Peptides against a protein of PDB entry 4JHK. Designs and how they scored, part 36

Target 1, 212 residues: chain A of PDB entry 4JHK
Amino acid sequence: EDYKIQSFDLETQKLLKTALKDPGSVDLEKVSSVIVDQSLKDQVFSREAGRICYTIVQAEAKQTNGSVFRRNLLNRLQQEFKAREETRKRSTQEWVCLVSFICNIFDYLKVNNMPMVALVHPVYDCLFRLAQSDALKNEEEVDCLVLQLHRIGDQLEKMNVQLMDELFNLLRDGFLLQEDLSSMGRLLLLEILEFRAGGWKLSDTAQKYYYS

## One batch from the design tools (peptide)

Design b1_p23_1_s1 (made by RFdiffusion4, then SolubleMPNN; from b1_p23_1, 8 letters changed)
Fold by OpenDDE base, seed 5:
Structure b1_p23_1_s1 (fold): chain B 212 residues (1-212), chain A 23 residues (1-23)
Amino acid sequence: as target 1 above (212 residues)
Amino acid sequence: SIDEELEEEDELLKKKAEEEEKE
């Protein structure tokens, strides 16, 4: 199995490869830090990061029955989550990367093949923030919101349908009532509203766009 | 915090597994 880690320097690539195969032989705090740092810079990497994290967690559990990596990863994620408003103020790009990362961790880092309950509220909090009027006017934030809902919306709804209903009430109101949406933003909101209404089913074209 | 909630979740999962083994 190959992982997309070409964006890292050779030393870091070696570190990550070793963590994937023999996690007990590396500094897993450092590994988690490197993954989080890169995920905050590259939204495309965040999806791969989820897969990488899951593999390391499984490898460590099998090798030592430990959870050092997951603990460090989630601790760092908690720190970034707490500072999310400051991050958003500083850089929209970093903010949407953070949201993308936490959503992809939710998607891939499962416990007993189930989503982590501990991540449900943090994920919803991020999505609700993206659904506020000041965020909906920014096409980059709308893009992030819609992308995450395509990827994990069905799973997230299974965890808490009430929160999903509340979220989509905001999205519907934004679509119908907010005046300063971009044309693309409005189209994206309409698409995601229809996506959920259709039972979270994608067309073949949309499937390739969101999951390839 | 996420880590605290995770610890609680892990403990619940362990208890559930133990109960299932007894059945």
Scores: peptide ipSAE 0.027, ipTM 0.554, DockQ to the pose 0.220
Fold by OpenDDE base, seed 4:
Structure b1_p23_1_s1 (fold): chain B 212 residues (1-212), chain A 23 residues (1-23)
Amino acid sequence: as target 1 above (212 residues)
Amino acid sequence: SIDEELEEEDELLKKKAEEEEKE
């Protein structure tokens, strides 16, 4: 399986490769920190990070029946989540990367093939933040919001349909009432409203766009 | 915290698995 870790230096690449194969031989706290740090800088990696993390979790479970990596990862994630408003204020890019990372962790780090319940509220909190008026006016945040909903919206709804309804009420109101949306932002909101209404089913074209 | 909630979830999963093994 190919993992996109070319953006790291050679030493870090070696660390990650070792973690993927023999997690017991490396500092898993360091590994988790490296993954989170890079995920906050690169949205493309933040998606891949989910797969990497899952692989490490599985490898550790098989090797030692341990969960050190997952614990460290989630602790760091919690810290970043708590600081999300400051992150957003500092850098929109880092903020959307954070959201993307959290959503991808939700998507990939499953327990017994089920999403982690503990991540449901944090994910929704992030999406609700993106659905606020001050965020909807920023196309980058709208892109992030819509992208995540395309990827994990159906799963999230299964976990809590009430929150999803509330979220989409905000999106509908934004689409209809907010005046300072970009043209693209408005189109994206309309598309995601229709996407959910259609049962979270993608057209072939949309599938290529969001999952290529 | 997320970590605390995950620990609780893991405990619940373990309990469920134990109950299923006893049936």
Scores: peptide ipSAE 0.029, ipTM 0.565, DockQ to the pose 0.228
Fold by OpenDDE base, seed 1:
Formats: sequence, structure tokens, C-alpha cells
Structure b1_p23_1_s1 (fold): chain B 212 residues (1-212), chain A 23 residues (1-23)
Amino acid sequence: as target 1 above (212 residues)
Amino acid sequence: SIDEELEEEDELLKKKAEEEEKE
């Protein structure tokens, strides 16, 4: 299977490939830091990072019965999550990359084929931040919010329907009451409201937009 | 922390699996 790691230099690509096949032979702390750093810079990679991380976790478990990579990854994730407001102030792009990364880790890093309970609140916290009025006026943040809800909304709702109801109350209010939404932002909010109301089922148009 | 919560979750799952194997 092909992993989108072309954005890295050749030495780092080799490191990542080795981690995927022989994780015991590399510095897994370094690997985790490289993945997180790149995920904060590249939203496309941040989407793929979840799959890469899951593969490394599985490889390490099979090879050494260890969890060094996952531990380092989650520790770094926790640090970035705690600093999320500073990240948002510094760069909206880095902020939406962080949210995308956290959501993709939630999506791919399954424990016994179930989402990690430990990530539920951090994911909701990020989505709630994107649902605030100061974020809803920014198309980049709205796009991120709607994209994540398309990808993991159904899974996240199964973990906590009360929080999902609260989140969508904010989105409904934003759609109906907030005056400084862009035309695209308003359309995206309407789409996601309809998406959930329809049982989290993708339209052909939405599928092309979010999964092309 | 996220890591600590994950470790707790993993331990609970292991204990559950062990109990099911003994029954």
C-alpha cells in the first residue's frame, strides 16, 4: 500500500518506511515527532497520518509487543492540543491541520476495532472551538469543521450523542443568526445540518468534494 | 493525559479478555 510521504526528504522517507516495516530498528520518538510536525504544516498529509500511525502501531505490536510509538505520538498530540489556542493565533492553517490530524487519529487508531475513548473529548473540544462565532466567519475553519464531521461525525455521535446535539445547536444558530458568514460558509453549514439529519449519508456531490 | 487514559483503557480490555477466556 502506498503512503503519501513524498513531502519528506529521502532520509526521512527511509526512516518512515523502516518504521512501517521494522519499527524496532528506529527511534520511534523521532518518527512520531516528524509525523506530527508535518501534519501541522500539510493538511493533505494530516489526513494520511492517521493511516500511517495505525500501521506503525500494528507493526510495533506484532514485532516487539511494544507501544512506544503510540505513547510518544499521544504525548505529542496532548501537548499540541493544550497549545491549540496559541496555534490558532499564530496560524489558522496550522490550527485546522491540527484539528484534521486529531480527527484522523481518532478515525484510524482503533483499539479492538473501537475508537479510543481518550480522544472523544479532545475531538469535541476542537469541533466546538470551530463552531464558535469567531471561527464560523472564517471559511477555512468552517471547511475544516464540515470536513471532519463528514468523516467521523457518525462515529463521534455514537460515542456521545449529547455533545453532538450541543454542537449542532451551535451550528444551527450560526446558520440562522450569524450575519458575517460567507456564502460558502453558510452553504457548508446547511449541508452538514442536512447530512446529519439524513443519517450521516453522503450525497454524490459531497463525496466528490470531500473524498476526491 | 490522553496517553494515561489510553493505557487505562487497554488494561481494562485485557482484563476483560482474560476473564472471558477463563469462563
Scores: peptide ipSAE 0.028, ipTM 0.556, DockQ to the pose 0.239
Fold by OpenDDE base, seed 2:
Structure b1_p23_1_s1 (fold): chain B 212 residues (1-212), chain A 23 residues (1-23)
Amino acid sequence: as target 1 above (212 residues)
Amino acid sequence: SIDEELEEEDELLKKKAEEEEKE
């Protein structure tokens, strides 16, 4: 199985590979820190980190019935989430990576085969922030917003349909009323509005684009 | 808070694990 860890140095790759197979033999706090740090600066890794994290969580549970990795991961995630406005101010790139990471963790780190309830509001908070006027004018933030909604929108709606309705009200208003949207941003908003209206169903072409 | 919700979920997981061990 390919976990897309090529962006790390060889020593760190070895650490991660060991964590995936034998989590009890490594410092799982360090592993979690490395994953979060990389997720904040690498968009490709950020959107895939959830799968890696899930595997480590399962491996640790199987090996020792422990949850050290998950605890450290979520603690760090919470810290980054709390600082999200400062992150956004400092770097749009880091901000969208953070959002992508949180959404990906939501997607993959399931409890009893269900999304973690604790992550629902943090995810929505991030998406709502991306749906504000000052964010919608930035194509990079719109890209992030639309991408996450394509990936986890259906799951997220099942967790709280009222918040999803409110979110899409903002997106509709942005599409219709906001003047300083880029052409691509406007098209992306339209596409996501139609995507939800169509029951969160992807075409074969869209599936390849978002998940390849 | 996120912390409280995480703790609750951890407790649920712990309870489930304990139940599975008893079976």
Scores: peptide ipSAE 0.026, ipTM 0.564, DockQ to the pose 0.399

Design b1_p23_1_s3 (made by RFdiffusion4, then SolubleMPNN; from b1_p23_1, 11 letters changed)
Fold by OpenDDE base, seed 4:
Structure b1_p23_1_s3 (fold): chain B 212 residues (1-212), chain A 23 residues (1-23)
Amino acid sequence: as target 1 above (212 residues)
Amino acid sequence: SIEEELKKLDEMLKEEAKKKEEE
């Protein structure tokens, strides 16, 4: 499998490769930190990080029946989540990367083939933040919001339909009432509203766009 | 908090592992 770790230096690549195959031989706290740090800087990696993390979790479980990596990963994730407003103020890019990472972890890091309940509220909180007026005026944040909803919206709704309804009320209001939306932002909001209304089912073209 | 939920999850996983070892 290709884990797309080319953005790391050679030493770090080796560390990650070792973690994927023999997690017991490396410092899993360090590995988790490296993954989180890179996910905050690189949107492409942030999207793929969930798969990498899941693989490491599985490898550790098989090797030692341990969960050290997952624990460290989620602890770091919690720290970043708590500091999300400061991150947003500092860098929109890092903020959307953080959201993407959290959503991707939610998508991939399942337990017994079920989403982690502990991540449901953090994910929704991030999406709600993106749905606020000050965020909706930023196309980068709208892109992130819509992208995540395309990827995990159906799963999130299954976990809590009430929160999803509330979220989409905000999106509807933004679409209809907010004056400083970009043209693209408005189109994206309309598309996601229709997407949910259609039962979260993608056309072939849309599927390629969001999951390629 | 996420940390609290993770602790619970870890405990559950440990219990499940013990059960599997006893079968």
Scores: peptide ipSAE 0.030, ipTM 0.589, DockQ to the pose 0.489
Fold by OpenDDE base, seed 3:
Structure b1_p23_1_s3 (fold): chain B 212 residues (1-212), chain A 23 residues (1-23)
Amino acid sequence: as target 1 above (212 residues)
Amino acid sequence: SIEEELKKLDEMLKEEAKKKEEE
């Protein structure tokens, strides 16, 4: 499989490639840190990061029956989340990257072909934070929210429809009642409301946009 | 909260790792 790791320097690319094939021969803590660091800087990479992480997890499990990488990855994620408000204050971009990363880990890091149940509430918590009034006024946060819902909304709803209903109540209220939304933000909220109402089915054009 | 859930997940993974090491 081809992995999109061009954003890393050559040495780091080599490290990642080795981790994918022979995880026992590298420092998996370092590998996890590298992936998280890049994911926090590049939202586009977050999608690929999820796939890479899943592959490394599977490779390590097969090779040594270990879970060092997954443990380090999740520990780092937890650390970043604990500092989420500080991160958001410092950089909206880093905050939305964090959310994107968590969502993509949920999307790709499956156990027995099922989502990790433990990640359901964390993902919803991130999305609920983005659905608050102070976040909805920021187009960058709205972009992130809508993007994640397009990518994993159907999966999340299957895990907990009640939370999804609550989330979309907030989005509806934001769309209808919040005065300081950008024009684009309002359009995005309307689109995602209609998207769910339509059964989370993407048009061909929309599918290309959100999954490319 | 997300923090609590991640903590639980971490604990679960650590416990699983310990069990494997003890076997």
Scores: peptide ipSAE 0.129, ipTM 0.665, DockQ to the pose 0.120; fails the geometry check
Fold by OpenDDE base, seed 1:
Formats: structure tokens, sequence, C-alpha cells
Structure b1_p23_1_s3 (fold): chain B 212 residues (1-212), chain A 23 residues (1-23)
């Protein structure tokens, strides 16, 4: 399977490829940090990062029965999550990249074919932050929120329907009551409200937009 | 807290890894 790692220099590409094939021969802490750093710069890469991370986790488990990579990855994730408000203040782009990364890790890093329970609250916390009034007025944050809900909303709801109900109450209120939403933001909120109401099933138009 | 949950997961993973190394 081909991995989208062309944005890295050749040396780093080699490092990542080696981690995918022979994780025991590389510094897995360094590999995890490289992946996280790039994911914070490129939201598109964040989804690929999830797939790459899962593959490395599987490779290490098979080769050495180890979990060094996953531990380092989650440790870095925890550090970035703790600093999320500072990141948001510094750069909206980096903030939405962080959210995207966390959501994609939730999506791909399965344990026994199940989502990691420990990531449920961090994901919801990020989405709730995006659902606040100060975030809903920003199209970039709304786009991120709606994108993640399209990708993992059904899985996340299965983990905690109460939190999902609370989240969508905020989105409904934003759609109906918030005056400083952009036209695009309002349309995105309406779309995601309808998406959940329809049982988290994608329309052809939505599929092209979010998965092209 | 959310951070505590992540920390707990990390500790669980470390313990699991340690057990595997001892076996």
Amino acid sequence: as target 1 above (212 residues)
Amino acid sequence: SIEEELKKLDEMLKEEAKKKEEE
C-alpha cells in the first residue's frame, strides 16, 4: 500500500518507510514526533497520519510485541492536547490540524478492533470547543468540526450518545440563534444536523466534498 | 480529567509492555 509521505525530505521518507517495515531498527520516538509535527502543519496529512500510525503499531506488535511507538505517539498527543488553547490563540490553522489529527488517531488507532476509550473525551472536548460561539463564527473551525463529524460522528456517538446530544444542541443553537455565522458556516451546520438526523449517511455531494 | 485518561492509558500500555518483556 502506498503512503502519502512526499511532503517529507528523502531522509525522513526513508525513516518512515523503515518504521513501517522494520520498526525495531529505528528510533520510534523520533518517528512519532515527525508524524505529529507534520500533522500539525497539514490537515490533509492528518488522515494519512492515522493510517501510517496504525500500520507502524501493527508492525511493531508483530515484530517485537512492543508498543513503544504508540506510547510515544500518545504522550506527544497528550502534550499537544494540554496546550490546545495556546495553540488556538497562536494559529487557527494549527488548532484545526490538531483537532483533525486527534480525530484521525481515534479513527485509525483501534485496539482489538475497537476505539480507544481514553480518546473519547479528548475528541469530544475538541469538538465542543469548536462548537462554542467564538469558534462557530470562523469558517475554518466550522469546516473542521463538520469534517470530523462526517468522518467519525457515528463511531463517537456509539461511544457516548449523551455527549453527542449535548454537542448537537450547541450546533442547533448556533444555527438558529447565532447572528455572526457566515453563510457557508450556516450551511455547514445545517448539513451536519441533517446528516446525523439521517443516521450518519453520506449524500453523494457530501462524499465528494469530504472524501475527494 | 481528559489528561488523566490519556495518562492512564499510557500507564496501562507501559505495564502491558513490561509484562510482555518479563514473559
Scores: peptide ipSAE 0.125, ipTM 0.677, DockQ to the pose 0.149
Fold by OpenDDE base, seed 2:
Formats: structure tokens, C-alpha cells, sequence
Structure b1_p23_1_s3 (fold): chain B 212 residues (1-212), chain A 23 residues (1-23)
């Protein structure tokens, strides 16, 4: 499997590869820290980090019945989530990376084939923040919002349809009423509104765009 | 256990939400 770890230096790549195969032989706290740090810097990685994390979790569970990695990962994630407003103020790029990472963890890090309930509200909180007027005017944030909804919207709605309705009310209002949206931002909002209305089903072209 | 970790995380998040509402 290709875990897309090319952005790391060789030493770190080796560490991650070892964690994937033999988690008991590495410092899993360090591994989790490295993954989170890189996810905050690299949006491409942050979008795929969940798969890596899930694999490590499964490997550790199988090898030692341990959960050191997951515990450290979630602890770090919680810390970053708590500081999300500061992150947003400091760097839009880091903020959208954080959101992408949290959403990706939600998508991949399942328990008993179910999404982690603990992540539902944090994910919604992030998406709601992206749906505020001050965020909707920023195309980078709109891109992130729409991307996440394409990827996990259906799963997230199943967890809490009321919050999803509220979120999309904001998106609809933004689309219709907000004047300082970029042209692309407006188009993206329209697209995601239609996407949900269509039952969260991607067209073939959209599938290639979001998952290629 | 995973369940214990999730429970702990949920509790922490709920507490944080309450603090934000009080602020």
C-alpha cells in the first residue's frame, strides 16, 4: 500500500514504515506527533493521514492489543482542536490542514466499523466555523469546507442530521445573501448544496476530482 | 479500551463546549 509519506525525510519515513509494520518497535508517541505535525503543514498529507493512522492502530492492536498510538493521536488532536481559532488567525493554511486532518481521522479511524462518536461534534464545529461569513469570503476555507463535505458529509449526516441541516442553512444563506464571496466560492457552495440534495452521490467526474 | 478512550474524549469535549458557552 502507498501511504504517501514522501513529504517526510528518510529517517521519518523509516519510522513511519516501521510503525505500520511493527508498531511495538517504535515510539508511538513520537509517531503520532510527527503525523499531526505534518498534517498541519501539508494538506495533501492531512487528507490521507487517517488511513495511515488507522493502519497503525490496527497493527498495534493486533501486535500487542495496545492503544498507545491512538491515545496519543487523539490527545494531540484535541489539543490542536482547542487551539483552532488561534491557528486560524495565524495561518489559514494550517487551519484548513487541521480541519482536513480531523475530518480524515473521522473518516478512517473507525471503531467497530463505525465513526468515532467523540469526533462528531469537533468535526461539525470545524465545518460550522468554515461556514461563517468571515470564512466563506476566503476561497481557501470554502475549498476546504466543500471538500470535507464531499468526503464525509454522508457519514456525518448519519451521525447528526440536525446539525447538518443547520450547517447547510448557513451555506444556503451564504450562497444567496453574502456579497463578498468569490465567484468560485459561490459556485462551490452551489455545488455542495446540490450534492447533498442529490443524496451525497458523486458523479464520475466529481469522483475523479475529489479522490484521484 | 477504545470505548474508555472515546468516553473520555467525549467528556472532555463536552466540558470544553460548556466553557465556551459561559464565555
Amino acid sequence: as target 1 above (212 residues)
Amino acid sequence: SIEEELKKLDEMLKEEAKKKEEE
Scores: peptide ipSAE 0.030, ipTM 0.537, DockQ to the pose 0.030; fails the geometry check

Design b1_p23_1_s4 (made by RFdiffusion4, then SolubleMPNN; from b1_p23_1, 11 letters changed)
Fold by OpenDDE base, seed 1:
Structure b1_p23_1_s4 (fold): chain B 212 residues (1-212), chain A 23 residues (1-23)
Amino acid sequence: as target 1 above (212 residues)
Amino acid sequence: SIEEELEEEDELLKKKAEEEKKK
């Protein structure tokens, strides 16, 4: 299967390809750092990053029964998560990339074909931050929030329905009560409210928008 | 930390798998 790594220089591409096939022969800390750094710059790459990470994890497990890559990846993720408010202050773009990355790691990096329980609260914390009034007024943050809920909302609800109910209470209140929402932001909130109410099922139009 | 929680989860899963093999 082809991986979207064309945005990297040739040397880094070779490093990533080697990590995918022979992870024991490369510096997996460096590989994890490269993936995280790029994911913080490019939201489109974040979804691909999840797939790449899962493949490397599986390859290392099969080759050496090791978990060096996953450990380094999650350590870096933890560091970025802890600094999320500072990141948001510095750059909305980097902040939404961080959220996208965390959500996509949750989506792709399965353990025994199940989501990592360890990521449930960090993901909800990010989504709750996006659901605050100061974030809902920013179309870029609303777009990120709705995108992630379309991708992993069903899975996340299965992990903790109580937190999902609380999150959607905030979204409902934002939709109904907040006056400084953009027109697009308001439409996106309405869409996601209807999406969950419909059992997390996508329309054809929504599928093209969120998964193209 | 996320990694610590994951390690705990993995250990629990391994123990469960071992117990199932013994039955």
Scores: peptide ipSAE 0.034, ipTM 0.579, DockQ to the pose 0.240
Fold by OpenDDE base, seed 2:
Structure b1_p23_1_s4 (fold): chain B 212 residues (1-212), chain A 23 residues (1-23)
Amino acid sequence: as target 1 above (212 residues)
Amino acid sequence: SIEEELEEEDELLKKKAEEEKKK
């Protein structure tokens, strides 16, 4: 499988590859830190990091019945989540990477083949933050919001329909009432509103855009 | 914390699995 780790240096790539195959032979705390750090810098990696993390978690569980990697990963994730407002103020790019990463972890890092309940509220908190007026005026944040909803919206709704309804109320209000949206932002909001209304089903065109 | 909640979730899953084995 291609885990899209080309952005790392060769030594780190080797570390990650080893973690994927033989997690007991590497420092899993270091591995988790590397993954989180890169996810905060690289949007492409951030949106795929969950798959890598899940593989490592499964490999460790199978090999040693351990959970060192997951523990360290989630600890770091929690730290970054708590500091999300500071991150947003410092860098919109890092903020959207953080959101993407959290959403991706939710998407891929399953427990008993189910989404982690513990991540539901953190994910919604991030999405609600992106749905605020000060964020909706930023096209980069709108893009992130819409992208995540395309990818995990259906799953999130199954976990908590009430929060999803509240979120989409904000998005609808933003679309209809907020004046300082970019043209693209407005189009993206409209699209995601229609996407949910259509039962979270992607068109062929949308499939290519979001999952190519 | 996220970690604590996950640990709780894991424990619940283990308990369910054990109960199923006993039946």
Scores: peptide ipSAE 0.034, ipTM 0.576, DockQ to the pose 0.254
Fold by OpenDDE base, seed 5:
Structure b1_p23_1_s4 (fold): chain B 212 residues (1-212), chain A 23 residues (1-23)
Amino acid sequence: as target 1 above (212 residues)
Amino acid sequence: SIEEELEEEDELLKKKAEEEKKK
């Protein structure tokens, strides 16, 4: 299986490969830091990071029944989440990467085949931030918001339908009332509104766009 | 923290599993 780690230097690639197969032989704190750092810089990697993390978690659990990697990962994630407003001020790109990463961890890093309850509010908080007027006017943030909702919206709704309703109230209002949306932003909001209304079911075209 | 919340979640899941075994 290809984990798409070509963006790292060779030494780091080796570290990650070892973590995926023999996590007990590497510094898992370092591994977690590397993954988080790269996820904040590369949205493509951020999309794959959840899958990588899941594999490492499973490998460590199987090998030593340990959870060192998960603990370090989540601790770092918590730190980045707390600093999310500062990150947004510094770089919209890093901010949307952070959101993508958190959502991807939610999507892939399951506990007993269920989403981690601990991540539900952090994910919603990120999405609600993207749904604010100052964020909706930025196409990059709208892209991120809509992308995450396509990927994990149905799962999030199952965890808390009330928050999802509140979120989509903001999106509806943004679509209908906000004047400074980009043309693409407006189209994306309309699409996601229709997507949920259709029961979170993707068209064939949308399926290829978001998942291929 | 997320870690702390997860630990609590895991503990609750364990307790639930134990209770189900006793039923």
Scores: peptide ipSAE 0.033, ipTM 0.573, DockQ to the pose 0.191
Fold by OpenDDE base, seed 3:
Structure b1_p23_1_s4 (fold): chain B 212 residues (1-212), chain A 23 residues (1-23)
Amino acid sequence: as target 1 above (212 residues)
Amino acid sequence: SIEEELEEEDELLKKKAEEEKKK
């Protein structure tokens, strides 16, 4: 399988490729740090990061029955999650990258082919933060929120329908009542409301847009 | 922590698997 790691320098690409094939031969702490750092800078990479992480986790488990990579990855993720408000204040871009990364880890890093229950609340916490009035007025945050819901909304709902109902109540209220939404933000909220109401099924056009 | 919660989840999964084998 081809992985989209062209954004890294050649040495780092080699490191990642080695980690994918022979995780026992590399510093997995360093690998995890590199992946997290890049994911916090590049939202597009965050999706690929999830797939890469899953592959490394599986490779290490098979090779040594170890979990060094997963442990380091999740520890770093926890640290970034705890500091999320500070990150948001510092940089909206870094904040939405963080959310994207957490959501993609949830999407790809399965345990026995099931989502990690441990990530459910952290993901919802991020989405709820994006659904607050101070975030909904920022188009970049709305874009992030809607994108994640398109990608993992159905999975999240299966894990906790009550939280999803609460989240969408906030989104509905934002759409109907909040005055300082951008035109695009309002359209995106309407679209995601309709998307869920339609059973999380994308049109062919929407499928191409969100999963291309 | 997320890691600690994951470890707990893994333990629960192992227990369930063992219970299914005993049936």
Scores: peptide ipSAE 0.034, ipTM 0.579, DockQ to the pose 0.199

